# Designs tried in a protein design run: peptides against a protein of PDB entry 3KDP. Part 158

Target 1, 230 residues: chain A of PDB entry 3KDP
Amino acid sequence: PFLIFIIANIPLPLGTVTILCIDLGTDMVPAISLAYEQAESDIMKRQPRNPKTDKLVNEQLISMAYGQIGMIQALGGFFTYFVILAENGFLPIHLLGLRVNWDDRWINDVEDSYGQQWTYEQRKIVEFTCHTPFFVTIVVVQWADLVICKTRRNSVFQQGMKNKILIFGLFEETALAAFLSYCPGMGVALRMYPLKPTWWFCAFPYSLLIFVYDEVRKLIIRRRPGGWVE

## One batch from the design tools (peptide; made by RFdiffusion4, then SolubleMPNN)

Design b2_p23_1_s3 (from b2_p23_1, 18 letters changed)
Fold by OpenDDE base, seed 5:
Structure b2_p23_1_s3 (fold): chain B 230 residues (1-230), chain A 23 residues (1-23)
Amino acid sequence: as target 1 above (230 residues)
Amino acid sequence: EKLEELKKLFEELKRLLRELALS
């Protein structure tokens, strides 16, 4: 998110506070929960890996896969960001290079894509209105990320959802997201303004995409052991 | 032990966020 902010010179899509909430608030409990995940059911059927050759390739492929998932996650957040700004009159193309004028408190006549002028205060309200949905989008996508991380090879459907701590983590991060989104005073304290409940669903396609992507990847690994996808 | 420490840090962070929200 920050890289795109800098490169495209767009209004800040995700605040520092929201990033901290993600990294420390929504990721930590889920990560801990994975330590309590049951071993894959096929672990005993797995041929012993050659420790000299197989580790390096697997680490690279895993890193690429998680990198791709991270990119999909970012795309989900940006999608939500662009939709909100578009609904407020700022089309994505118009946002390019707009940051300098957007952040200048002395410029009160920034035009949107339709010629409407926006004061600094109005612009900041819209910007902060994007932060909460972006955050929520990441949380919703993280549901899929957490679920797919349960296994490396087996389908989630084969592994099941027996890890109660993981389930608790999903509820906890969701509850935290709801709290940060709707608790009075969050707009002032954290610059996280309330979002319409409908915005929770904006991330669902991306969450589904991640889930499908990983299940397909795992399916390929199961069908073609030692392939380029492993 | 490390997991428990991380859990404590997380709970502390949640507390701080709540306090910040109420301030």
Scores: peptide ipSAE 0.006, ipTM 0.318, DockQ to the pose 0.387
Fold by OpenDDE base, seed 1:
Structure b2_p23_1_s3 (fold): chain B 230 residues (1-230), chain A 23 residues (1-23)
Amino acid sequence: as target 1 above (230 residues)
Amino acid sequence: EKLEELKKLFEELKRLLRELALS
């Protein structure tokens, strides 16, 4: 998000505080929950790997998969960001290069895509209004991430949702997201303004996409053990 | 042990966030 902010010179889609909330608030408990996940049923059936060759390749493949998932997460966040800004009168194309004027407190007549002028304060409100939905989008996408991380090879449908700690982690993550989104004072304290409940659904397609992506990946691995996807 | 430490840190963060919300 920050890289796109710099490259495209768009208003900041995700604030530093929001990033910290993701890294420390929403990711930590789910990550801990994975430590308590039950072993995959097929682990004991796996053939020995060559530590000299297979380890490096596997690490690269895992890194690539996680990179792809991360890209899908980012796309989901940006989608939500652009939708919200569009609803507030700023179409995506209009946002390109707007950052300089957007962040200038002395410019109080920045026009949106429809010719409406926005004061600095109004712009910051809408910017901070975008931070929360972006955050929530990441959380919703992380549901899929956490679920898919339960197994490396088995389908989630095969492994099941037996880890109660993981379920708790999902709940806690969601509860934290809801708290940050709707608790009074968060706008002042964390620059996270209230989120319309409908915005929670903006992330669902991307969450589903990640889920489908991983299930397909795992399906390929199961059908072709030792393939390039493993 | 490290996981427990992380859990504690997370709980502390949650506490701080609550305090901020109440301020």
Scores: peptide ipSAE 0.000, ipTM 0.263, DockQ to the pose 0.411
Fold by OpenDDE base, seed 2:
Structure b2_p23_1_s3 (fold): chain B 230 residues (1-230), chain A 23 residues (1-23)
Amino acid sequence: as target 1 above (230 residues)
Amino acid sequence: EKLEELKKLFEELKRLLRELALS
């Protein structure tokens, strides 16, 4: 998000502190929960691998898969960001290059896509209004990410939901998201203003997309062992 | 700058944990 902010010169979609809350608060417990996931049912059926060649290739492929998932997560966040700004009169194209004027407190006549002028305070309210739903979007997408990371090869439907720690991680992540979104003072502390419950659903298509993506990936792996998608 | 460095470290940690979980 920060790189896109710099490259596109758009208003900041997610504050640095909020990003840290995602990385440290919402991701740690889920990541740890994966360590307690039950072994895949096919683990003992796998052919012996060459530890030098096959591990390296597999690690690279796993890293790429997580990179792709991360990109989908970012897209989900940015989608929510652009929707909110569009609802407030700022179309995505209009945001390009707007950052300089957006962040200048001495400019109180920044125009939206419809010619409406916005004061600095009004712009910052809109900006901070974007932080919370962006964050929530990441959390909702992480639900799918956590679920799909249970297995490398087997479908979620094959592996099941037996890991109680995983389930706890999902609830903890959701509770943290709710706390950060609705607790008084978060607007001052984290620049996260309260979110309408409806915005939680904005992330669902992307959560589903990640789920479908991973299931398709796993299906390909099962049908084509040793393929580039492993 | 220090926060960005910290973020990178934690992202790397998360990556390693996920890789370990899938190994």
Scores: peptide ipSAE 0.000, ipTM 0.232, DockQ to the pose 0.028
Fold by OpenDDE base, seed 4:
Structure b2_p23_1_s3 (fold): chain B 230 residues (1-230), chain A 23 residues (1-23)
Amino acid sequence: as target 1 above (230 residues)
Amino acid sequence: EKLEELKKLFEELKRLLRELALS
């Protein structure tokens, strides 16, 4: 998200505070929960890994886990961002290169896509209105990401949801997201303005996409062992 | 082939999201 902010020179879609909340608040507990996941049924049937030839972390694993899935996550967040800004009169095309004027507190006549002028304060309200939905979108997408990380080869339907700590992690990050979104004072303290409940649903299709993607990936792995997708 | 299917699914989901956002 921050890279796109720099490259496209758009208004900041996700604040530093929200990034910290993701990294420290929503990622840690779920990540720890994976350590308590039951072994994949297929893993325990395999011969021990040769540490000289078989690396746990390889380029393929990194590409699949952080590249493709991460891109889907980012797209979900940016989608929410662009929809909110468009609803407020700023079409995506108009946002390109707008950051400099957007962040200048002395410019109070920044025009939207329809010629309406926005003061600095008005622009910042809209910007901070985007932060919370973007954050929530990431959390919702992380639900899917966490679940699919349980297995490498087997379907989630084959492995099941037996890890109670993982389930707790899902509730914890959801509760944190709700707290940050609706607790009074978060707009001032964290620049996270209250979220309309409807915006939670903007992330669900992307979560579903991640599930479908992962199941397809795993299906390919099962049918074509040793492929580049593995 | 599967990548193309995923791309199609993604476009469909984006369409649905836009419709939802405008409703």
Scores: peptide ipSAE 0.000, ipTM 0.167, DockQ to the pose 0.021

Design b2_p23_1_s4 (from b2_p23_1, 18 letters changed)
Fold by OpenDDE base, seed 2:
Structure b2_p23_1_s4 (fold): chain B 230 residues (1-230), chain A 23 residues (1-23)
Amino acid sequence: as target 1 above (230 residues)
Amino acid sequence: DVLEELEKRYRELLEELRRLAQE
């Protein structure tokens, strides 16, 4: 996500402290739950035909999976970020290169995509308004990602929801998201302003899309084992 | 105040990284 900020030069969609809360807090329990679920997954159950090569491939696949999950989460967060800014008059294309002017306290006439001028304070309110829904979006996307990552080949419907640790992780991260979003003082402490309940649903279409895509991917893998889709 | 300072430093770091990436 930080690379996108550097390349696109867009306003910061998520505060540093909030990022730390995601990386060190909200991702910890889900990561543990995935570690337990992987032990039950077909990836770990495959007897290595060649212990050296197959172990290396499995380690690479696991590493890629974690990297992909992080990227998918970031994409979901950025989607919500762009939706909120677009609703406030800032189209995605207009945000490119805008960060320098956005963060300048002395510029109080930054124009949106429709010619409306925004003061520094107004811009910061909109920026901080993005932090909470970005965080919540990551959590909602994590629901789908965690469910998807239960197995590489089998459908979620075939594997079922037997991992109690995973279920607990889903509830824990949701409870934490609700706490951070609605607890008094979080707006000041974490720059996370209170979130309208409707924003929880902003990520659902994206999560559903990923879920459907992964189920289709898994179906293809089952039909064509050893294909490039793995 | 501490959080604002941290955010400021973080932004400064990002700007430095951008400069380095453009070189």
Scores: peptide ipSAE 0.006, ipTM 0.253, DockQ to the pose 0.021; fails the geometry check
Fold by OpenDDE base, seed 4:
Structure b2_p23_1_s4 (fold): chain B 230 residues (1-230), chain A 23 residues (1-23)
Amino acid sequence: as target 1 above (230 residues)
Amino acid sequence: DVLEELEKRYRELLEELRRLAQE
């Protein structure tokens, strides 16, 4: 997400506080949960055909899968960001290159896509309004990511939700997101303004996309055992 | 105050990264 921000030179979609909350809050517990995940029965039973090549292939496949999932997560966050800004009069095309003027406190007449002038303070309110929804979007998409990462080959429907630590991680992330979104004073202290409940649902299509992607991937793996997708 | 400082530093870092990306 930061690369797109740098390349497009758009207003900051995700605040530093939200980044820290992701890194310290939303990633740590899930990582622990995955460490305690029981190996799939198939992983434990499958002797590596060729330990060297199979390890390399697996690492490449895992890296590609996580890379693609990460891209979907970023797209989800940016989608929410662009929707919020568009609702406030800033169309995506207009945001390109706008950061310099956006962050300049001395420019109080930045025009939106409809010719409305925005003061520095007004722009910052809109920016901070994006921080919380972006964060929440990432959390919601991470739900899907965590669930799909539970299984390597088996469908989520086959494996089920047996890992209590994973479930706890999901609740912890959700609770943190709710706390940051709705606790009084967070708008001032953390620049995370309260989130309308409707924004929680903006990430759901992307979560679904991740699920579909992973299920398709797993289906391919199951249909082509020993293929390059393993 | 700490958050504002962190934000400032982050913005400065982003500006530096942008400069480097333009080179």
Scores: peptide ipSAE 0.013, ipTM 0.276, DockQ to the pose 0.023; fails the geometry check
Fold by OpenDDE base, seed 1:
Structure b2_p23_1_s4 (fold): chain B 230 residues (1-230), chain A 23 residues (1-23)
Amino acid sequence: as target 1 above (230 residues)
Amino acid sequence: DVLEELEKRYRELLEELRRLAQE
C-alpha cells in the first residue's frame, strides 16, 4: 500500500491511525498464527533430515505465503479506496499525481473527473472516508485466512487451536473495525469517518481471491509433494 | 493535534522518500 502511494502519488489511501491499526491489530494476529503454524510444523516434520535446513525452508515458505496474502490484502484495500473515490467523482486515473494538490490546504478548487471543484475540507472528508474502508477491507480479507486455516488438513486439534487464536484475533479486529467505523467522533478524533455497511462487502471478492489462491496452492502441493509451495 | 502532527510528519517523510527515490 505504501509503495503504491509513493509511486502513484495518489491521495493517502490510509491514514496513520489506520496504518497503526493494521500493524498492531491486523498484521499481528496472522503473524502469531503463522508462528504457531511454524512451531507445529517444526514439531511434526522432525524427520531425521537436517532440522536447520527444513526449518529454514519452512520459514521461507511461510514468509512467502504471508507476503503474497499481504499483497492481496493490499490490493483489496486499494480496490475499495478507488471505488470510494470513484463514487465521489475521482476516477483512478485522475488520482495519479493529484496528491500534491490534494494535500495543499490553499488549493480549494481541485477538480474531480467530472469538473466538480473540491475544497480542501471536502477532499479531506473523502480521504478520511477511505481510511476506514481500507482497514475494514483488510479485516474482511483476513476472514479468508480463517477459512484457509480451517480447510488445512493438519491435525484437527492443531487446527482447532489455530482457529481459536484466529477467531479471537479476527473477532478483535472486526470489533475494532466496527468501533472505528461507527463510533461517533471517530471521524474527528481518528480521521476515520463512518462507513456504510455496504462497503463491508466490497472486500468479499478479495477474500474469495485469497481463498482461491490458497486452494490452488494446496492443490499444487498435493500434486507436487515436496515442492517449494509447501 | 497529535494525530495531525503525526500525519504531517508522515507526509513529510513520504515526500523525503520520494525525493530520495527520484535522485
Scores: peptide ipSAE 0.014, ipTM 0.281, DockQ to the pose 0.023; fails the geometry check
Fold by OpenDDE base, seed 5:
Structure b2_p23_1_s4 (fold): chain B 230 residues (1-230), chain A 23 residues (1-23)
Amino acid sequence: as target 1 above (230 residues)
Amino acid sequence: DVLEELEKRYRELLEELRRLAQE
């Protein structure tokens, strides 16, 4: 996400607090949940593997899959960011290279895509308005990520949601997102302005995309055991 | 105030990273 911010010179889509909440709030409990995840039924049924070669291949493939999921998460966040800015008059093309003028507090006449002038304060309000929806988008997408990470090969429909710690993690990150989004004073204290409830649903297509992607991946693995997708 | 300062420092860091990436 930050690379796109640097390269495109767009207004900052994520605040420091948002980043901290992702790293400490939304990622920690899921990571713990994965550590306590029950052994996959398919792993226990697998034939003995060559411990030298198969471990490295599996780790690399899992890393690539998680990398792809991370890219989808980032795309979801940026999509939400661009939609919010577009609704406020800043089309994506207009945001390119705008950061320098956007962050200059002495420039109070930054024009949007429709010729409307925005003061520094107004620009910062809309920027901070993006932080909460971006965070919530990540949380909603992480729901799918956490569920699919339970298994490498088995479908979510086969494995189910038996890990109570994972379920707790989903509730915890959702509760944190709700707290940061709707608690009075968060806009002033954390620069995370209240979120319209409709924005919770904006990320659902991306969550669905992750589910479909992972189910297709797992289906391929089941049909082609030992393939490069495993 | 602390959060604003942290945000400012973070932005400064990003600008430094940008400069380094352009070198």
Scores: peptide ipSAE 0.014, ipTM 0.285, DockQ to the pose 0.023; fails the geometry check

Design b2_p23_2_s1 (from b2_p23_2, 20 letters changed)
Fold by OpenDDE base, seed 2:
Structure b2_p23_2_s1 (fold): chain B 230 residues (1-230), chain A 23 residues (1-23)
Amino acid sequence: as target 1 above (230 residues)
Amino acid sequence: MEVVKKIFEEFEERFKKFLEEYL
């Protein structure tokens, strides 16, 4: 998100406070819950990693985490961001290069895509209105990410949802996201303004896409062990 | 709360300026 903010010179899609709420709030309990996942049925049939040749973090893991799943997550967040800005008169094409004028406190006549002028305060309200739905979008796509991270090769349908701590983590992160979004005073304390319930659904196609993508990936790995997809 | 908010606002502003200077 922050790299695209710089490269495209668009208004800030996700604030520092909301990033901290992801990294320290919603991600911790779900990540810990994976330590309690049951071992895959074939784990004892796999050769142990050779610590001299096999990197713990290999190019495939980086490609999967950052290059594939992380990009789908980012696309989901940006989709929600662009929907909200478009609902407020700012089409995606008009946002390119707008950052300089958007962040200038002395410019009170920034035009939207329809020629409506926006004061600095109005623009910042719209910017902060994007932060909470972007955050919630990340939480919703993390549901799929957490579920796919349960196993490397087994389907979620083969492994099942027996990890009660993981289920608790999914409810906890969702409850925390709802609390941060709707608790009175969060707009003042964290710049997290309440979101319309409809904005939660903007993430669902991307959550489903992550799930389907990983199940297809796991199916390919099961059919062709030792391929470049593993 | 207000102190923490102010710290984060100052950090964000400084970090933006840093990035604008070096990128």
Scores: peptide ipSAE 0.000, ipTM 0.222, DockQ to the pose 0.080
Fold by OpenDDE base, seed 3:
Structure b2_p23_2_s1 (fold): chain B 230 residues (1-230), chain A 23 residues (1-23)
Amino acid sequence: as target 1 above (230 residues)
Amino acid sequence: MEVVKKIFEEFEERFKKFLEEYL
């Protein structure tokens, strides 16, 4: 989010407070839950990691986490962001370079794509209206991310959903996301305005995409062990 | 919604082609 905010000079897609809610709120319990996952059926056929040669964070993990899954998550969030701004009169092309004028409190005549003028306060309401749906989009794609992180090679259908702590984590992150989105006063306290329930469904295609992508990846790994996909 | 559906359909088509090429 921040890289595109800086490079494209667009209005802020995701607030600092909402990022903290992801990192400290919705992601912690799910991440801890993975420590309680059952070992894969083939784990005893794998050699132990050599602590001197094998990095905990390798290039494959970075490629998967940031290069693949993180990019799909970002695309989902930005899609939601651009749709909301377009519904409020700001087409994606018009957002390029708009940040400077958008954040200036003294400019009260910023035009949208249809020639309507927006005050600073109105623009900030629209910006904050984007934060909650972007946040919820990230939570919905995190469902798929958490599920795919259960295993390296086994399908989720082979491993099953037996980890009760992981199921609790999925419930907790969803309940927390709903609380932060709909609790009265969150608009003032966290700048998280309530979203229409229909916005939750905007992330489902991306969540399904992550899941299908990883199941296919795991299928390839099972069929061709030691390939570049592993 | 329709734009989402179109992007998803295009992605699904590209992904299906990718699967046909690598499976």
Scores: peptide ipSAE 0.000, ipTM 0.209, DockQ to the pose 0.018
Fold by OpenDDE base, seed 4:
Structure b2_p23_2_s1 (fold): chain B 230 residues (1-230), chain A 23 residues (1-23)
Amino acid sequence: as target 1 above (230 residues)
Amino acid sequence: MEVVKKIFEEFEERFKKFLEEYL
């Protein structure tokens, strides 16, 4: 989000506070829960990693985490962001380069895509209105991400959902996301304004896409071991 | 290099604003 904010000069899609809520709030318990996952049935048939040649973080892992799944997550977040801004009169094309004028407190006549003028305060309300749904979108796509991270080769249907700590993590991150989104005072304390319940569903296609993508990936790995997809 | 520097500068500016607002 922050890279696109700088490169495209768009209004800030996700605030620093909301990023901290993801990294320290919603992601920690789910990530820890993976330590309690059952080993894949074939794990003992794999050769041990050579600590001298095989990096813990290899190009394939970076490609998958940041280049594939992370891009789908980002697309989900930006989809929600653009929907909300479009509902408030700002079409995606009009957002390009708008950041400078958007963040200027002295400019109170920034026009939307329909020629309506927006004060600085109104623009900041719209910006902060985007942060919470973007955050919630990330949490919803992280459900799929957490589930796909359970296994490298086995389907989730083969592995099953036996990890009770992971299930707890999914409920915890969802409950925390709902708390941060709807608890009175969060708009003042964290600039997290309440979102329309319908905006939770904006992420569901992307969460499903992540899940389907990874199941297809795992199917390819099982059919063609040692391929570039592994 | 210039893009990376700009990213860090914007991060520092936003982080300073965050600190000024919450601390």
Scores: peptide ipSAE 0.000, ipTM 0.228, DockQ to the pose 0.022
Fold by OpenDDE base, seed 5:
Structure b2_p23_2_s1 (fold): chain B 230 residues (1-230), chain A 23 residues (1-23)
Amino acid sequence: as target 1 above (230 residues)
Amino acid sequence: MEVVKKIFEEFEERFKKFLEEYL
Protein backbone atom coordinates (compact mmCIF):
# COMPACT_ATOMS: atom_id res chain seq x y z
CA PRO B 1 0.00 0.00 0.00
CA PHE B 2 2.59 2.60 1.01
CA LEU B 3 4.77 1.93 -2.05
CA ILE B 4 1.85 2.61 -4.40
CA PHE B 5 1.01 5.72 -2.37
CA ILE B 6 4.53 7.00 -3.14
CA ILE B 7 4.92 5.76 -6.74
CA ALA B 8 1.46 6.68 -8.02
CA ASN B 9 1.13 9.78 -5.79
CA ILE B 10 -2.38 8.76 -4.74
CA PRO B 11 -4.15 9.62 -1.45
CA LEU B 12 -3.06 7.39 1.44
CA PRO B 13 -4.90 4.04 1.15
CA LEU B 14 -4.12 2.73 4.63
CA GLY B 15 -3.17 4.75 7.70
CA THR B 16 -0.56 3.91 10.31
CA VAL B 17 -3.25 3.43 12.95
CA THR B 18 -5.05 0.86 10.82
CA ILE B 19 -1.75 -0.96 10.22
CA LEU B 20 -1.21 -1.10 13.98
CA CYS B 21 -4.74 -2.46 14.41
CA ILE B 22 -3.82 -5.26 11.99
CA ASP B 23 -0.42 -6.08 13.48
CA LEU B 24 -1.38 -5.78 17.15
CA GLY B 25 -5.08 -6.53 16.96
CA THR B 26 -6.34 -8.85 14.27
CA ASP B 27 -3.18 -10.85 13.49
CA MET B 28 -1.96 -11.88 16.97
CA VAL B 29 -4.57 -14.43 18.03
CA PRO B 30 -4.79 -16.03 14.57
CA ALA B 31 -0.99 -16.32 14.36
CA ILE B 32 -0.77 -17.89 17.84
CA SER B 33 -3.57 -20.29 16.91
CA LEU B 34 -1.37 -21.90 14.23
CA ALA B 35 0.93 -23.19 16.98
CA TYR B 36 -1.95 -25.39 18.13
CA GLU B 37 -2.67 -26.85 14.69
CA GLN B 38 -2.44 -30.62 14.36
CA ALA B 39 0.50 -32.01 12.45
CA GLU B 40 -0.12 -33.05 8.87
CA SER B 41 -0.80 -36.77 8.40
CA ASP B 42 2.43 -37.29 6.44
CA ILE B 43 4.78 -35.31 8.73
CA MET B 44 6.37 -38.45 10.17
CA LYS B 45 7.10 -39.69 6.63
CA ARG B 46 9.23 -36.61 5.89
CA GLN B 47 12.92 -36.45 6.60
CA PRO B 48 13.88 -34.05 9.37
CA ARG B 49 15.07 -30.64 8.23
CA ASN B 50 18.83 -30.31 8.06
CA PRO B 51 19.56 -27.28 10.28
CA LYS B 52 22.84 -26.62 8.43
CA THR B 53 21.41 -26.43 4.90
CA ASP B 54 17.68 -25.85 5.21
CA LYS B 55 16.71 -22.32 6.21
CA LEU B 56 13.49 -21.76 8.16
CA VAL B 57 12.83 -18.73 5.98
CA ASN B 58 13.69 -19.55 2.39
CA GLU B 59 13.12 -17.80 -0.92
CA GLN B 60 10.08 -19.98 -1.63
CA LEU B 61 8.42 -18.96 1.63
CA ILE B 62 9.14 -15.28 0.96
CA SER B 63 7.87 -15.63 -2.61
CA MET B 64 4.66 -17.26 -1.42
CA ALA B 65 4.00 -14.98 1.55
CA TYR B 66 4.93 -11.62 0.06
CA GLY B 67 5.08 -12.22 -3.68
CA GLN B 68 1.88 -14.23 -4.15
CA ILE B 69 -0.52 -14.10 -1.20
CA GLY B 70 0.53 -10.61 -0.14
CA MET B 71 -0.02 -9.30 -3.67
CA ILE B 72 -3.53 -10.78 -3.81
CA GLN B 73 -4.27 -9.18 -0.43
CA ALA B 74 -2.97 -5.83 -1.66
CA LEU B 75 -5.08 -6.08 -4.82
CA GLY B 76 -8.16 -6.72 -2.70
CA GLY B 77 -7.43 -3.69 -0.52
CA PHE B 78 -6.79 -1.44 -3.51
CA PHE B 79 -9.94 -2.66 -5.23
CA THR B 80 -11.99 -1.61 -2.21
CA TYR B 81 -10.09 1.69 -2.01
CA PHE B 82 -10.69 2.58 -5.66
CA VAL B 83 -14.37 1.66 -5.53
CA ILE B 84 -14.95 3.88 -2.47
CA LEU B 85 -13.12 6.80 -4.04
CA ALA B 86 -15.06 6.30 -7.27
CA GLU B 87 -18.34 6.37 -5.31
CA ASN B 88 -17.16 9.69 -3.87
CA GLY B 89 -16.42 11.16 -7.31
CA PHE B 90 -12.72 10.28 -7.63
CA LEU B 91 -12.13 7.86 -10.50
CA PRO B 92 -8.85 5.86 -10.37
CA ILE B 93 -7.29 7.74 -13.28
CA HIS B 94 -7.90 11.08 -11.55
CA LEU B 95 -6.12 9.88 -8.39
CA LEU B 96 -2.78 9.56 -10.20
CA GLY B 97 -0.59 12.44 -9.07
CA LEU B 98 -3.37 13.92 -6.90
CA ARG B 99 -1.54 13.36 -3.56
CA VAL B 100 0.35 16.66 -3.60
CA ASN B 101 -2.81 18.73 -3.91
CA TRP B 102 -4.78 16.29 -1.76
CA ASP B 103 -2.46 16.68 1.23
CA ASP B 104 -2.10 20.47 0.91
CA ARG B 105 -4.26 22.06 3.60
CA TRP B 106 -4.21 25.41 1.79
CA ILE B 107 -5.85 24.01 -1.36
CA ASN B 108 -9.61 23.87 -0.82
CA ASP B 109 -10.70 23.58 -4.45
CA VAL B 110 -9.40 20.16 -5.51
CA GLU B 111 -11.76 18.94 -8.21
CA ASP B 112 -13.06 15.40 -8.48
CA SER B 113 -13.70 13.56 -11.75
CA TYR B 114 -17.06 15.36 -12.11
CA GLY B 115 -15.82 18.91 -11.46
CA GLN B 116 -16.99 19.09 -7.84
CA GLN B 117 -14.60 20.98 -5.57
CA TRP B 118 -13.47 19.42 -2.30
CA THR B 119 -12.11 21.21 0.75
CA TYR B 120 -9.14 19.81 2.65
CA GLU B 121 -11.41 18.60 5.45
CA GLN B 122 -13.77 16.85 3.04
CA ARG B 123 -10.85 15.13 1.29
CA LYS B 124 -9.42 13.92 4.59
CA ILE B 125 -12.77 12.49 5.62
CA VAL B 126 -12.91 10.59 2.31
CA GLU B 127 -9.34 9.37 2.85
CA PHE B 128 -10.16 8.15 6.35
CA THR B 129 -13.37 6.62 5.02
CA CYS B 130 -11.13 4.46 2.79
CA HIS B 131 -8.89 3.29 5.67
CA THR B 132 -11.55 1.26 7.49
CA PRO B 133 -12.78 -0.68 4.43
CA PHE B 134 -9.17 -1.33 3.42
CA PHE B 135 -8.53 -2.68 6.93
CA VAL B 136 -11.69 -4.82 6.80
CA THR B 137 -10.65 -6.11 3.38
CA ILE B 138 -7.32 -7.23 4.86
CA VAL B 139 -9.16 -9.03 7.68
CA VAL B 140 -11.45 -10.81 5.21
CA VAL B 141 -8.55 -11.98 3.03
CA GLN B 142 -6.71 -13.03 6.22
CA TRP B 143 -9.49 -15.55 6.85
CA ALA B 144 -8.32 -17.41 3.77
CA ASP B 145 -4.66 -16.81 4.58
CA LEU B 146 -5.04 -18.25 8.07
CA VAL B 147 -6.90 -21.29 6.75
CA ILE B 148 -4.31 -22.00 4.04
CA CYS B 149 -1.47 -21.68 6.58
CA LYS B 150 -2.86 -24.68 8.49
CA THR B 151 -1.06 -27.05 6.14
CA ARG B 152 1.85 -27.18 3.70
CA ARG B 153 0.72 -30.15 1.59
CA ASN B 154 -2.61 -31.46 2.85
CA SER B 155 -5.81 -29.90 1.58
CA VAL B 156 -7.87 -28.04 4.15
CA PHE B 157 -10.56 -30.60 3.36
CA GLN B 158 -8.16 -33.38 4.42
CA GLN B 159 -6.92 -31.57 7.53
CA GLY B 160 -10.33 -30.25 8.56
CA MET B 161 -11.23 -27.35 10.86
CA LYS B 162 -10.63 -29.09 14.20
CA ASN B 163 -8.39 -26.42 15.75
CA LYS B 164 -10.75 -24.62 18.14
CA ILE B 165 -8.18 -21.91 18.84
CA LEU B 166 -7.98 -21.14 15.11
CA ILE B 167 -11.78 -20.93 14.91
CA PHE B 168 -11.74 -18.62 17.92
CA GLY B 169 -9.08 -16.50 16.19
CA LEU B 170 -11.28 -16.12 13.09
CA PHE B 171 -14.18 -14.94 15.23
CA GLU B 172 -11.96 -12.68 17.34
CA GLU B 173 -10.39 -10.89 14.36
CA THR B 174 -13.83 -10.46 12.77
CA ALA B 175 -15.39 -9.17 15.99
CA LEU B 176 -12.47 -6.79 16.52
CA ALA B 177 -12.77 -5.55 12.93
CA ALA B 178 -16.50 -4.95 13.44
CA PHE B 179 -15.85 -3.20 16.77
CA LEU B 180 -13.19 -0.91 15.30
CA SER B 181 -15.42 -0.17 12.30
CA TYR B 182 -18.74 0.52 14.03
CA CYS B 183 -18.05 1.49 17.65
CA PRO B 184 -19.03 5.13 18.22
CA GLY B 185 -16.00 7.39 18.44
CA MET B 186 -13.54 5.20 16.54
CA GLY B 187 -13.48 7.89 13.88
CA VAL B 188 -12.16 10.41 16.43
CA ALA B 189 -9.94 8.03 18.38
CA LEU B 190 -8.47 6.00 15.50
CA ARG B 191 -9.67 7.84 12.36
CA MET B 192 -11.65 4.71 11.53
CA TYR B 193 -14.93 5.76 10.01
CA PRO B 194 -17.81 3.28 9.75
CA LEU B 195 -18.22 1.46 6.45
CA LYS B 196 -21.29 0.29 4.60
CA PRO B 197 -21.93 -3.38 5.37
CA THR B 198 -21.75 -4.10 1.63
CA TRP B 199 -18.02 -3.27 1.66
CA TRP B 200 -17.30 -6.45 3.62
CA PHE B 201 -18.31 -8.43 0.55
CA CYS B 202 -15.85 -6.63 -1.76
CA ALA B 203 -13.02 -8.72 -0.31
CA PHE B 204 -14.76 -12.10 -0.66
CA PRO B 205 -13.65 -12.77 -4.27
CA TYR B 206 -10.03 -12.18 -3.23
CA SER B 207 -10.39 -14.37 -0.15
CA LEU B 208 -11.81 -17.12 -2.36
CA LEU B 209 -9.00 -16.57 -4.88
CA ILE B 210 -6.36 -17.05 -2.15
CA PHE B 211 -8.05 -20.23 -0.99
CA VAL B 212 -8.42 -21.70 -4.50
CA TYR B 213 -4.88 -20.69 -5.43
CA ASP B 214 -3.38 -22.42 -2.41
CA GLU B 215 -5.49 -25.56 -2.79
CA VAL B 216 -4.31 -25.81 -6.42
CA ARG B 217 -0.72 -25.25 -5.25
CA LYS B 218 -1.05 -28.00 -2.64
CA LEU B 219 -2.59 -30.30 -5.23
CA ILE B 220 0.42 -29.74 -7.50
CA ILE B 221 2.81 -30.42 -4.58
CA ARG B 222 1.01 -33.68 -3.77
CA ARG B 223 1.14 -34.80 -7.41
CA ARG B 224 4.73 -33.67 -8.04
CA PRO B 225 6.76 -33.77 -4.82
CA GLY B 226 10.07 -31.91 -5.03
CA GLY B 227 8.87 -29.56 -7.77
CA TRP B 228 9.59 -25.82 -8.00
CA VAL B 229 6.20 -25.09 -6.38
CA GLU B 230 7.23 -26.71 -3.09
CA MET A 1 -16.12 11.01 30.64
CA GLU A 2 -18.13 14.10 29.66
CA VAL A 3 -15.31 15.38 27.44
CA VAL A 4 -15.14 12.02 25.70
CA LYS A 5 -18.91 12.00 25.21
CA LYS A 6 -18.76 15.50 23.76
CA ILE A 7 -16.02 14.48 21.34
CA PHE A 8 -18.09 11.48 20.29
CA GLU A 9 -21.22 13.54 19.81
CA GLU A 10 -19.39 16.16 17.79
CA PHE A 11 -17.80 13.49 15.68
CA GLU A 12 -21.06 11.64 15.12
CA GLU A 13 -22.65 14.88 14.00
CA ARG A 14 -19.78 15.68 11.64
CA PHE A 15 -19.80 12.17 10.26
CA LYS A 16 -23.57 12.15 9.72
CA LYS A 17 -23.27 15.48 7.97
CA PHE A 18 -20.50 14.08 5.79
CA LEU A 19 -22.57 11.02 4.91
CA GLU A 20 -25.53 13.23 4.06
CA GLU A 21 -23.38 15.44 1.86
CA TYR A 22 -21.31 12.80 0.07
CA LEU A 23 -23.04 9.44 0.35
Scores: peptide ipSAE 0.000, ipTM 0.227, DockQ to the pose 0.026

